# Designs tried in a protein design run: peptides against a protein of PDB entry 4ASU. Part 57

Target 1, 270 residues: chain A of PDB entry 4ASU
Amino acid sequence: ATLKDITRRLKSIKNIQKITKSMKMVAAAKYARAERELKPARVYGVGSLALYEKADIKTPEDKKKHLIIGVSSDRGLCGAIHSSVAKQMKSEAANLAAAGKEVKIIGVGDKIRSILHRTHSDQFLVTFKEVGRRPPTFGDASVIALELLNSGYEFDEGSIIFNRFRSVISYKTEEKPIFSLDTISSAESMSIYDDIDADVLRNYQEYSLANIIYYSLKESTTSEQSARMTAMDNASKNASEMIDKLTLTFNRTRQAVITKELIEIISGAA
Target 2, 83 residues: chain B of PDB entry 4ASU
Amino acid sequence: FTFASPTQVFFNSANVRQVDVPTQTGAFGILAAHVPTLQVLRPGLVVVHAEDGTTSKYFVSSGSVTVNADSSVQLLAEEAVTL

## One batch from the design tools (peptide; aimed at target 2 L41 F59)

Design b2_p22_4_s2 (made by RFdiffusion4, then SolubleMPNN; from b2_p22_4, 11 letters changed)
Fold by OpenDDE base, seed 5:
Structure b2_p22_4_s2 (fold): chain B 270 residues (1-270), chain C 83 residues (1-83), chain A 22 residues (1-22)
Amino acid sequence: as target 1 above (270 residues)
Amino acid sequence: as target 2 above (83 residues)
Amino acid sequence: DLAALLARAEALYERLRKFLGE
């Protein structure tokens, strides 16, 4: 490689390093906000899931329709955030299929579709785009919930898959249950909840779905920003190492060229 | 007793004496050992009666309230403000 | 435009990954 080539590469990598450092800073700011907003969101979301846990809602085995909601975003450069969710979705879909269930998929964020489109295109109901540019709001979750309920797919039970935030260096892909109105209303365990009006239950279910989606979005966002910080830090370090290597190569090459020129001058060959 | 909005937590697994909630079917008071029920909130006043006799008032927009068999209560409002 | 910057960053990052043998 010529000195010119090495210089060009150095310049390119230095530019990449600047970009990755900048992105790390942006991700850090977004992470700080996301973490603050996750605290109440977690209480809110876990509160919404309490019914399902305490009532121990079960879906009859003869019911075959299952919905999988994968939650991520549109934005890349965040390590294994998207692939982790997709992997869990694939695993769940395969397990359900093996059990004779029909599986449909909803993707929250374009990256889910990007990963699963080739292998699972026929199972996708809808993909929600424009996720991750701004912090998710309850309004956003409500829109997703409404579209799901209006999709026409009459699922019996479902799973929402998302990355749960643990710490700045750790997340875990988790699955929470989603139940249809019919499944909830017909569940034997719900008998203890006496005198529930059908309209009330319908409205309650709509809120519950929105609540769970909102919670998952907040967990996902916090996990994503944290992972992006780490990814950008690693990228910056890798770029730094490459710069060092290329700089050494540049110096060696420069010395070789100088030596050659000196020899030519001394020998009188030039 | 848990009372939260998407953006704020007012009570988290707290012990309270009574909670008055505005529901679409009418306002009712949740006492200790209340029967399990599910309700949807209407815009209105929530009053929390603490064990020490103090009362706190909140305005809620909409949401849900769950009373479980174990006497746990989840009051989840879309929007809520302290009055 | 942040979106444009991100897209460019992603492209460059992928190139970097290829270069690093990742």
Scores: peptide ipSAE 0.029, ipTM 0.820, DockQ to the pose 0.013
OpenDDE base, seeds 1, 2, 3, 4: peptide ipSAE 0.014, 0.019, 0.013, 0.023; ipTM 0.807, 0.809, 0.809, 0.806; seed 3 fails the geometry check

Design b2_p22_4_s3 (made by RFdiffusion4, then SolubleMPNN; from b2_p22_4, 10 letters changed)
Fold by OpenDDE base, seed 3:
Structure b2_p22_4_s3 (fold): chain B 270 residues (1-270), chain C 83 residues (1-83), chain A 22 residues (1-22)
Amino acid sequence: as target 1 above (270 residues)
Amino acid sequence: as target 2 above (83 residues)
Amino acid sequence: ELEALLERARERYEQLLKLLGE
């Protein structure tokens, strides 16, 4: 490579490094906010799931309609955040199909659709876009819940799949159950609960769904920002190493060029 | 007893004597041995009676309340403020 | 003649250092 080529590459990599450092800083700020907001959201969301864990609601085998909700975002450059969710969605869909169940998919965030469109396009009901630019609000979750309930798909049970935040260096893809109003109302395990009006139960279920979606969004966002921060840090380090290597190459090449020119002068070739 | 909004936690797995909640069918008190039930909240006053006899008051918007067989209670409001 | 070549080489070396240092 010529000195000009090396110089051009150096400039390019230095510019990339500036961008990755800037992105790391932005991700760090968003992560700090997300982590702070996740604390109450986790208590709120886990509280909403308590009923389903304690009641041990079971869906009859003759009920075969299953809904999978994958939660991520529209934003890239965050390591395995999206692929992890998609992988578990694929696994769950395959298992359900093997059990003879009908599977429909909802993607929260465009990246889920981008990954699964080729293999699972016929199973998608809807994809929610414009996710991840701003921190998710309860209002956002409520809108998603309402659209799901009004989609016309009468599922019996479902799974919401998202990345649960563990630490700045760790997340885990998990699934939580979702049940339809009909499944809950007909569950034998619910008989211990006092006579509940149908309208009350419907409203309760709407809140429950919104609560769980909100919780999943907050977990996902925190995990994503942390992963992006790590990814950008790694990219910056890789760029730094490349700059060092190219700088050494530049110095060696420069000396070679000078030596060659001097030899030509001395030999009379120039 | 757990009482939270999406943005704030008021009680997390706490032991309380009684919680008064506003529901669509009317206000009722949740005691330690209350039967399992599900209710939805209407805007109104929540009163928490602690074991030591102290009381705290909150205004809540919409939401849900769950009383489980194991006596655990989850009060989840969309919005709540301390009074 | 050798002295003249050495001087030329020195001058060119200095020029190259300036050009390649930019």
Scores: peptide ipSAE 0.028, ipTM 0.802, DockQ to the pose 0.004
OpenDDE base, seeds 1, 2, 4, 5: peptide ipSAE 0.024, 0.044, 0.026, 0.027; ipTM 0.795, 0.814, 0.804, 0.809; seed 2 fails the geometry check

Design b2_p22_4_s4 (made by RFdiffusion4, then SolubleMPNN; from b2_p22_4, 9 letters changed)
Fold by OpenDDE base, seed 2:
Structure b2_p22_4_s4 (fold): chain B 270 residues (1-270), chain C 83 residues (1-83), chain A 22 residues (1-22)
Amino acid sequence: as target 1 above (270 residues)
Amino acid sequence: as target 2 above (83 residues)
Amino acid sequence: LLEELRERAEERYELLKKFLGE
């Protein structure tokens, strides 16, 4: 490579390093906010799941319709955040299919669609886009829940898959159950709630769905921003190393050019 | 007893004496060993009676309340404010 | 001009992905 080529490459990498550093700072700010907002959201979301955990809702085997909701975002450059969710979705879909279940998929965030559309396009009901630009709100979750409920797909049970935040350096892809109104109303373990008005139960389930979606979004967002920080940091370090390497190469190449010129002068060869 | 909104936690696995909640079917008090039930909140006043005798009042917009067989209670409001 | 800017942006994006291992 010529000195000019090396210089151009150096400039390019330095610019990338500036970008990655900037993105890291942005991600850090978003992470800090997300982490703060996750604390109450987790209590809220886990509280919503308490019924299902305690009641141990069982879905009859003859009920075959299963819904998978994958939660991520539209934005890349955050390590394995999206692929982790997609991988879990694929695994779950395959397992359910093997069990003779009908599987439909909802993607929250365009990245889910990007990863799974080719192989699972026929199973997708809807993909929600414009996820990740701003922090998710309960209103957003409610809209998603409403759209799901109005989709016309009458699932029996489902799974919501998202990345749970563990620490700034760790997340875990999790799966939580969702149940249809019919499944809840007919579950034996819910017999102690038999006197509950049908309209009340319907409304309750609507809230439950919105609640878990909101919770999943908050977990996902926190995980994503943390992962992005790490990714940007790694990229910055990689860029730094490359800059050092290229700088050495530049210096060596420059010396070689000088030496060549000196030899040409000494030898009289032009 | 857990009482939270999406953005704020008021009680987290706390022991309380009584919680009065406004539901669509009417306001009722949740006492110790209350029968399991599911309800949906209407806009109104939530009153939490602590074991030490203190009371706290909250306004809620909507949400749900769950009373489980193990006496655990989850009060989840879409919006809630301390009064 | 817009196309040129887009191309440059895409190049930067691809380069960034490379540094991220994506």
Scores: peptide ipSAE 0.074, ipTM 0.853, DockQ to the pose 0.012
OpenDDE base, seeds 1, 3, 4, 5: peptide ipSAE 0.036, 0.045, 0.039, 0.029; ipTM 0.826, 0.823, 0.826, 0.821; seed 3 fails the geometry check

Design b2_p22_5 (made by RFdiffusion4)
Pose (drawn by RFdiffusion4):
Structure b2_p22_5 (pose): chain A 181 residues (1-270 with 5 gaps), chain B 83 residues (1-83), chain P 22 residues (1-22)
Amino acid sequence: ATLKDITRRLKSIKNIQKITKSMKMVAAAKYARAERELKPARVYGVGLIIGVSSDRGLCGAIHSSVAIIGVGDKIRSILTFKEVGRRPPTFGDASVIALELSIIFNRFRSVISYKTEYSLANIIYYSLKESTTSEQSARMTAMDNASKNASEMIDKLTLTFNRTRQAVITKELIEIISGAA
Amino acid sequence: as target 2 above (83 residues)
Amino acid sequence: AIAHASAAYIAESEAAAAAYAA
């Protein structure tokens, strides 16, 4: 309730809002990279339960929608392939998955809407390239919603700070008048 | 005729005369009227004879060539670079 | 019909493969 506590809390939530907004544009830039590389990947991959995701969270209902194997560390987290999503998926990554060894992944539509031999590694590559395009755009909205929630929180606390600031001024003033009187 | 690597796409549904292709057994030159077959590639060159008579030369490390029941061929390699 | 590639092409492709491996 003290001004010091409110000033500390404002700076704390402002830091979160700046970071979440900073990841909205990052997910927007990485999604643009992912869609530019999805066009040649879709024309490449055309011709057992495999779950495709990533280690990196903060992407909304992507890991929860997909319901030994299992690519993406967050899919094993419910009940394996690790270190994906930090860097764009290469064909070599899809090859290692095929080397260690009917498939579930998120297909890219737009920024809002989604759906849940040598040829076998091409399907894994097709799923990896589709998944990261889906993971990034969903993260663009998840951090946009978080930036909205943190801004609404700052507005509520600013009104508290103005009430407390007025209450401190009047209290100091009363202590002066009374001390005089 | 479709030729693509994971990185870039060279031909998108040609519309081409013939394509020389490296296969595990020697080499195959796929004409417009070729039997339906499924083949796997080896380290070798790919020569694309364009419809206007010109030539295109690329290199292939590995992959697959697929010629369907119709006049359609899809050639895909892990890496294809020039030169 | 199956069209086999010429011996000259096979030799050229093998030389190119060797150059690439270098």

Design b2_p22_5_s1 (made by RFdiffusion4, then SolubleMPNN; from b2_p22_5, 12 letters changed)
Fold by OpenDDE base, seed 5:
Structure b2_p22_5_s1 (fold): chain B 270 residues (1-270), chain C 83 residues (1-83), chain A 22 residues (1-22)
Amino acid sequence: as target 1 above (270 residues)
Amino acid sequence: as target 2 above (83 residues)
Amino acid sequence: PVVLASQEFLDESAAAAAEYAK
């Protein structure tokens, strides 16, 4: 029974190790691609954010509607990628609530919903699924932006929370602001742009939102693939160590069984 | 001057003499001391005049252009190709 | 200062737009 149990466990762990090794290789390939594609995406996204940083857009304190967009994916086994975003979302939501703001949440990727649904179900507007299987495109970001704008929730200010890629071993959960069209239009700092047609500004804002979402998706994807690669490497190493330990245990147990059988034969107790 | 698409960077914080852009309200040239403005791109040609006198042409599908008070310019196209 | 685009630029832009729309 004991030898059979060890053998079964060994087989199971060996299978897991094969899976984790395979997943590591897949994640590595996806990471390499994501990192390459992040370079132009970062320039593009940071460029889009430049206006908001330079214009110092302020939301009036009397406006209470705030939107939190959490960016992650549908896929697990990537360390603390999802939990990091969720943690910051929770913190931001709590801070905003304490300040008397109304908070609604959008999740990009099903994992955000899975983590926050129990505690924040009433605050969720929409969750975008099917994120993370393929590299995000600008088209994907545009769809998300459009859906957000058409959601019917008239937020005053928003926060997009995502993991920014630093290196193969490091990411940081960050927050960038999202402003409604009304907030931008009413901002005093935008007075230098007063001759802008309302339709132009609306279209500009739509592009800006899509740009920021696209940027966040690219940062998130790169961070996720790197984290998954690391997680799968760790899992593979842990499996290897366990296999070695169990193999030793198996050999020792086998020898003990043989010894016992020999003693029984010699003693005539069998 | 920054000019990029989601997939390619053409200029990153570069100094240029003039950029001609196709906008929905009309095409115009952006010089170094251009007044702050926000515009949306229409499909058409972008022409970048470098300080060395060279001219580069690009086709853009859509996007936005921002001229800031500090004279920085962000030209962000959904799709762009060198012509 | 705002500098108006040349007629050549406008024509080329229009042509490019027409091609893109096809």
Scores: peptide ipSAE 0.095, ipTM 0.875, DockQ to the pose 0.779
OpenDDE base, seeds 1, 2, 3, 4: peptide ipSAE 0.049, 0.053, 0.032, 0.000; ipTM 0.850, 0.867, 0.829, 0.811; seed 3 fails the geometry check

Design b2_p22_5_s2 (made by RFdiffusion4, then SolubleMPNN; from b2_p22_5, 8 letters changed)
Fold by OpenDDE base, seed 4:
Structure b2_p22_5_s2 (fold): chain B 270 residues (1-270), chain C 83 residues (1-83), chain A 22 residues (1-22)
Amino acid sequence: as target 1 above (270 residues)
Amino acid sequence: as target 2 above (83 residues)
Amino acid sequence: PLSFASEEFLAESEAAAAAYAA
């Protein structure tokens, strides 16, 4: 490589490093906020799931329609955040199909579609875009919930798959159940609950769906920001190492060029 | 007893004597060992009566309340503020 | 125990709801 080539590459990598450092800082700030906002969101979300856990709601085996909701975002450069969700979605879809279930897929965030659309296009119902630019709000979750309910797909049971935040360096892809109104209303385990008005139950289910989506978004966002922060840090470090190597190469090459020129001058070959 | 909004937690697995809730059905007052039920909140007041006799008032916009067989209660409001 | 509704609570709650709606 010529000195010019090395210099160009150095400049490029240095610029990339600046960008990755900046992105790291931005991700760090977003992470800090997300983590703070996740605390109440988790209580809220877990609270919303309490019914399903306590009542042990189960979908009858004869019910075949299953909805998989993958939660991530539109934004890349966050390590395995999207691929982890997609992987679990694929696995779940395959398992359900093997069990004779009909599976439809919804992606929250464009990255899910990007990964799965080609292979699962026939199963894909809708993708929600414009996710991840701003912190998710309950309003956002409500919109998603409403669109899901209005999708026309009458699922019996669903799985919402998202990355649960553990720590700044750890997340885990998890699945939580979503049940249709019919499934909840017909569940034997619900018999212990007092007479529930159908309209009340419908509204309750709508809130429940919005709640769990909101929860999943908050978990996902926190996980994503932490992962991005880590990814950008790693990128910055890698860039630094490459800069050091190239700088060394530059210096060696420069010396060689100078030496060659001197020899040419001395020999009269110049 | 858990009482939370998406952005704030007011009670987390707390023991309370009574919670008065504004439900769409018009049913109010959740006591210890209340029968299991599901309700939807309407805009209104939530009054929490703590075991120590303290009474706290909140305004909620909408949401849900769940009373489980194990006497656990989840009050989940879309928006809630302390009064 | 069953649900109950006190008149006082109902009145206050309705008032609060009205205030919120305004």
Scores: peptide ipSAE 0.215, ipTM 0.909, DockQ to the pose 0.741
OpenDDE base, seeds 1, 2, 3, 5: peptide ipSAE 0.176, 0.175, 0.199, 0.210; ipTM 0.901, 0.901, 0.908, 0.909

Design b2_p22_5_s3 (made by RFdiffusion4, then SolubleMPNN; from b2_p22_5, 6 letters changed)
Fold by OpenDDE base, seed 2:
Structure b2_p22_5_s3 (fold): chain B 270 residues (1-270), chain C 83 residues (1-83), chain A 22 residues (1-22)
Amino acid sequence: as target 1 above (270 residues)
Amino acid sequence: as target 2 above (83 residues)
Amino acid sequence: PVSLASAEFIAESEAAAAAYAA
């Protein structure tokens, strides 16, 4: 490569490094906010799941409709955040199909659809776009819950798959259950609960669904921002190393050119 | 006893004497070993009676309350404020 | 066991709800 080529490449990588550093700072700010907002959201969300964990709700064997909700975002450059969710969704869908169940999929965030469209297009009910630009609100979760309930798909049980935040350097893809009103109302384990009005139970389930979706969004957002911050940091470091290598190459090449020119002058071969 | 909104935690796995809640089917007090039940909150007041005799009042917009067989209680409000 | 809230609590709660709705 000529000195000009090396210089052009150096300039390009330096520009990339500036961009990745800027993106890191933006991600860091969003992460800090997300982490603060996740604390109460986790208590709230875990609280909403307590019933299902304690009641051990089971779906009858004759019920075969299963819904999978994958939660991520529209934004890239965050490592394996989207692929982890998609992988878990694929695994779950395959297991359910092998068990003879009908599977439908909802994607929260466009990236889920982008990954799964070719292999699972017929199973998609809806994809929610415009996710990840702003922190998710309970209102957002309620809209998603309402859309699901109005979709016309009468699922018996389901799963919501999302990345749970562990630390700034760690997340884990997890699955939480969702149940239809009919499944809850007919579950034997619910017999210990006092007589519950049908309208009350319906409303309760609407809240529960919204609660779980909200929780999953908050976990996902925090995980995504932390992963993006880490990814951008790594990219910046890699760029720095490349700059150092190219700088050395530039210096060596420059010295060689100078030496060659001097030899040509001395020898008269110019 | 857990009492939270999406944005704020008021109680997290706390021991309380009694919690009065405004439900769509009527306001009731949750005592120790209350029968398991599910209810939906209507707008109104929540009153928490602590074991030390302290009473705290809150306003809630809507939400749910769950009383489980193990005596755990989850009060989840969409919006809640301390009074 | 189910314990009904006091009449005073109910009244206060309803008043608060009414104020919120207004």
Scores: peptide ipSAE 0.304, ipTM 0.919, DockQ to the pose 0.768
OpenDDE base, seeds 1, 3, 4, 5: peptide ipSAE 0.246, 0.279, 0.287, 0.301; ipTM 0.898, 0.915, 0.915, 0.919

Design b2_p22_5_s4 (made by RFdiffusion4, then SolubleMPNN; from b2_p22_5, 7 letters changed)
Fold by OpenDDE base, seed 2:
Structure b2_p22_5_s4 (fold): chain B 270 residues (1-270), chain C 83 residues (1-83), chain A 22 residues (1-22)
Amino acid sequence: as target 1 above (270 residues)
Amino acid sequence: as target 2 above (83 residues)
Amino acid sequence: PVVFASPEFIAESEAAAAAYAA
């Protein structure tokens, strides 16, 4: 490689490093906010899931309609955030299909569709786009919940799959159950709850769904921002290492060129 | 007793004597060891009576309240503010 | 047994709700 080629490459990598460093800082700021907002959201979301855990709601085996909701975003450059969710969605879909269940999929975030559309296009009900540019609000979750409820797909049970935030360097893809109104209404374990009006239960389930979606979005966002921060840090480090290597190569090449020129001058070679 | 909104936690696994809630079917006082129930909140006041006799008032916009068989209570409001 | 809230609580809650809706 000529000195010119090396210089051009150095310039390119230095520019990439600047971009990745900037992106790291942006991700760090978003992460800090997301983590703060996740604290109450987790209490809220876990509280909403408490009923399902305590009531031990079981779906009869004869009920075959299952909904999978994958939660991620539209934004890339965050490591395995999207692929981890998609992987678990695929696994769950395959397991359910093997059990003779009908599976439909909802993607929250365009990346889920991007990964799964080719192999699971027939199972997709809807994909929610424009996720990840702004922190998710309860309003956003409510819109998703409403659209799901109005989709016309009468699922019996479902799974919401998302990345739970563990730490700045760790997340875990998790699955939480969602149940249809009919499934909850017919569950034997719900008999202990006194005087549950059908309208009350319907409204309750609408809130529950919105709550769980909101919680999932907050977990996902925090995980994503932390992963992006890490990814950009790694990219910056890799760029730095490459700059160092190329700089050494440049220096060696420069010395060789100088030596060659000196020899040509001394030897009188044109 | 857990009382939270999406953005704020007011009580987390606390022991309380009574919680008055505005539900769509009427206003109820939830006591310790209340029978399991599910309710949806209407806009209104929530009053938490602590074991020490202290009372706290909140305004909620909407939400849900769950009383479980294990006597745990989850009050989840869409929006809530301290009064 | 469901313990009904006091009339005072009901009135105050309804007033607050009305103020919020307004």
Scores: peptide ipSAE 0.298, ipTM 0.912, DockQ to the pose 0.772
OpenDDE base, seeds 1, 3, 4, 5: peptide ipSAE 0.292, 0.298, 0.292, 0.262; ipTM 0.906, 0.916, 0.914, 0.914

Design b2_p22_6 (made by RFdiffusion4)
Amino acid sequence: AVVHASAEFIAESEAAAAAAAA
Pose (drawn by RFdiffusion4):
Structure b2_p22_6 (pose): chain A 181 residues (1-270 with 5 gaps), chain B 83 residues (1-83), chain P 22 residues (1-22)
Amino acid sequence: ATLKDITRRLKSIKNIQKITKSMKMVAAAKYARAERELKPARVYGVGLIIGVSSDRGLCGAIHSSVAIIGVGDKIRSILTFKEVGRRPPTFGDASVIALELSIIFNRFRSVISYKTEYSLANIIYYSLKESTTSEQSARMTAMDNASKNASEMIDKLTLTFNRTRQAVITKELIEIISGAA
Amino acid sequence: as target 2 above (83 residues)
Amino acid sequence: AVVHASAEFIAESEXXXXXXXX
């Protein structure tokens, strides 16, 4: 309730809001990179339960939608392939998955809507390239919603700060008048 | 005729005369009228004879060539670079 | 029909593979 506590809390939530907004544009830039590389990947990959995701969270209902194997460390987290989503998926990564050894992944449609031999590694590559394009755009909205929630929180606390600031001024003033009187 | 690597796409549904292709057993030149076959590649060159008579030369490390029941061929390699 | 590639092409492709391995 003290001004010091409110000033500390404002700076704390502002830090979260700046970071979540900073990841909205990052997901927007990485999504633009992912869709640019999805066009040649879709024309490349055309011709047992495999779950495709990533280690990197903060992407909304992507890991929860997909319901030994399992690519993406967050899919094993419910009940394996690790270190994906930090860097764009290469064909070599899809090759290692095939080397260690009917498939579930998120297909890219737009920014809002989604759906859940040598040839076998091409399907894994197709899912990896589709998944990261889906993971990034969903994260663009997840951090946009978080930036909105943190901004609404700052507005509520600013009104508290103005009430407390007024209450401190009047209290100091009463202590002066009474001390005089 | 479709020729693509994971990185870039060279031909998208040609419309081409013939394509020389490296295969595990020697090499195969796929004409417009070729039997339906499924073949796996080896380290070798790919020569693309364009419809206007010109030539295109690329290199292939490995992959697959697929010619369907119709006049359609899809050639895909892990890496294809020039030169 | 099956069309086999010429011996000249096979030799050129093998030389190109050797050069690419170097």

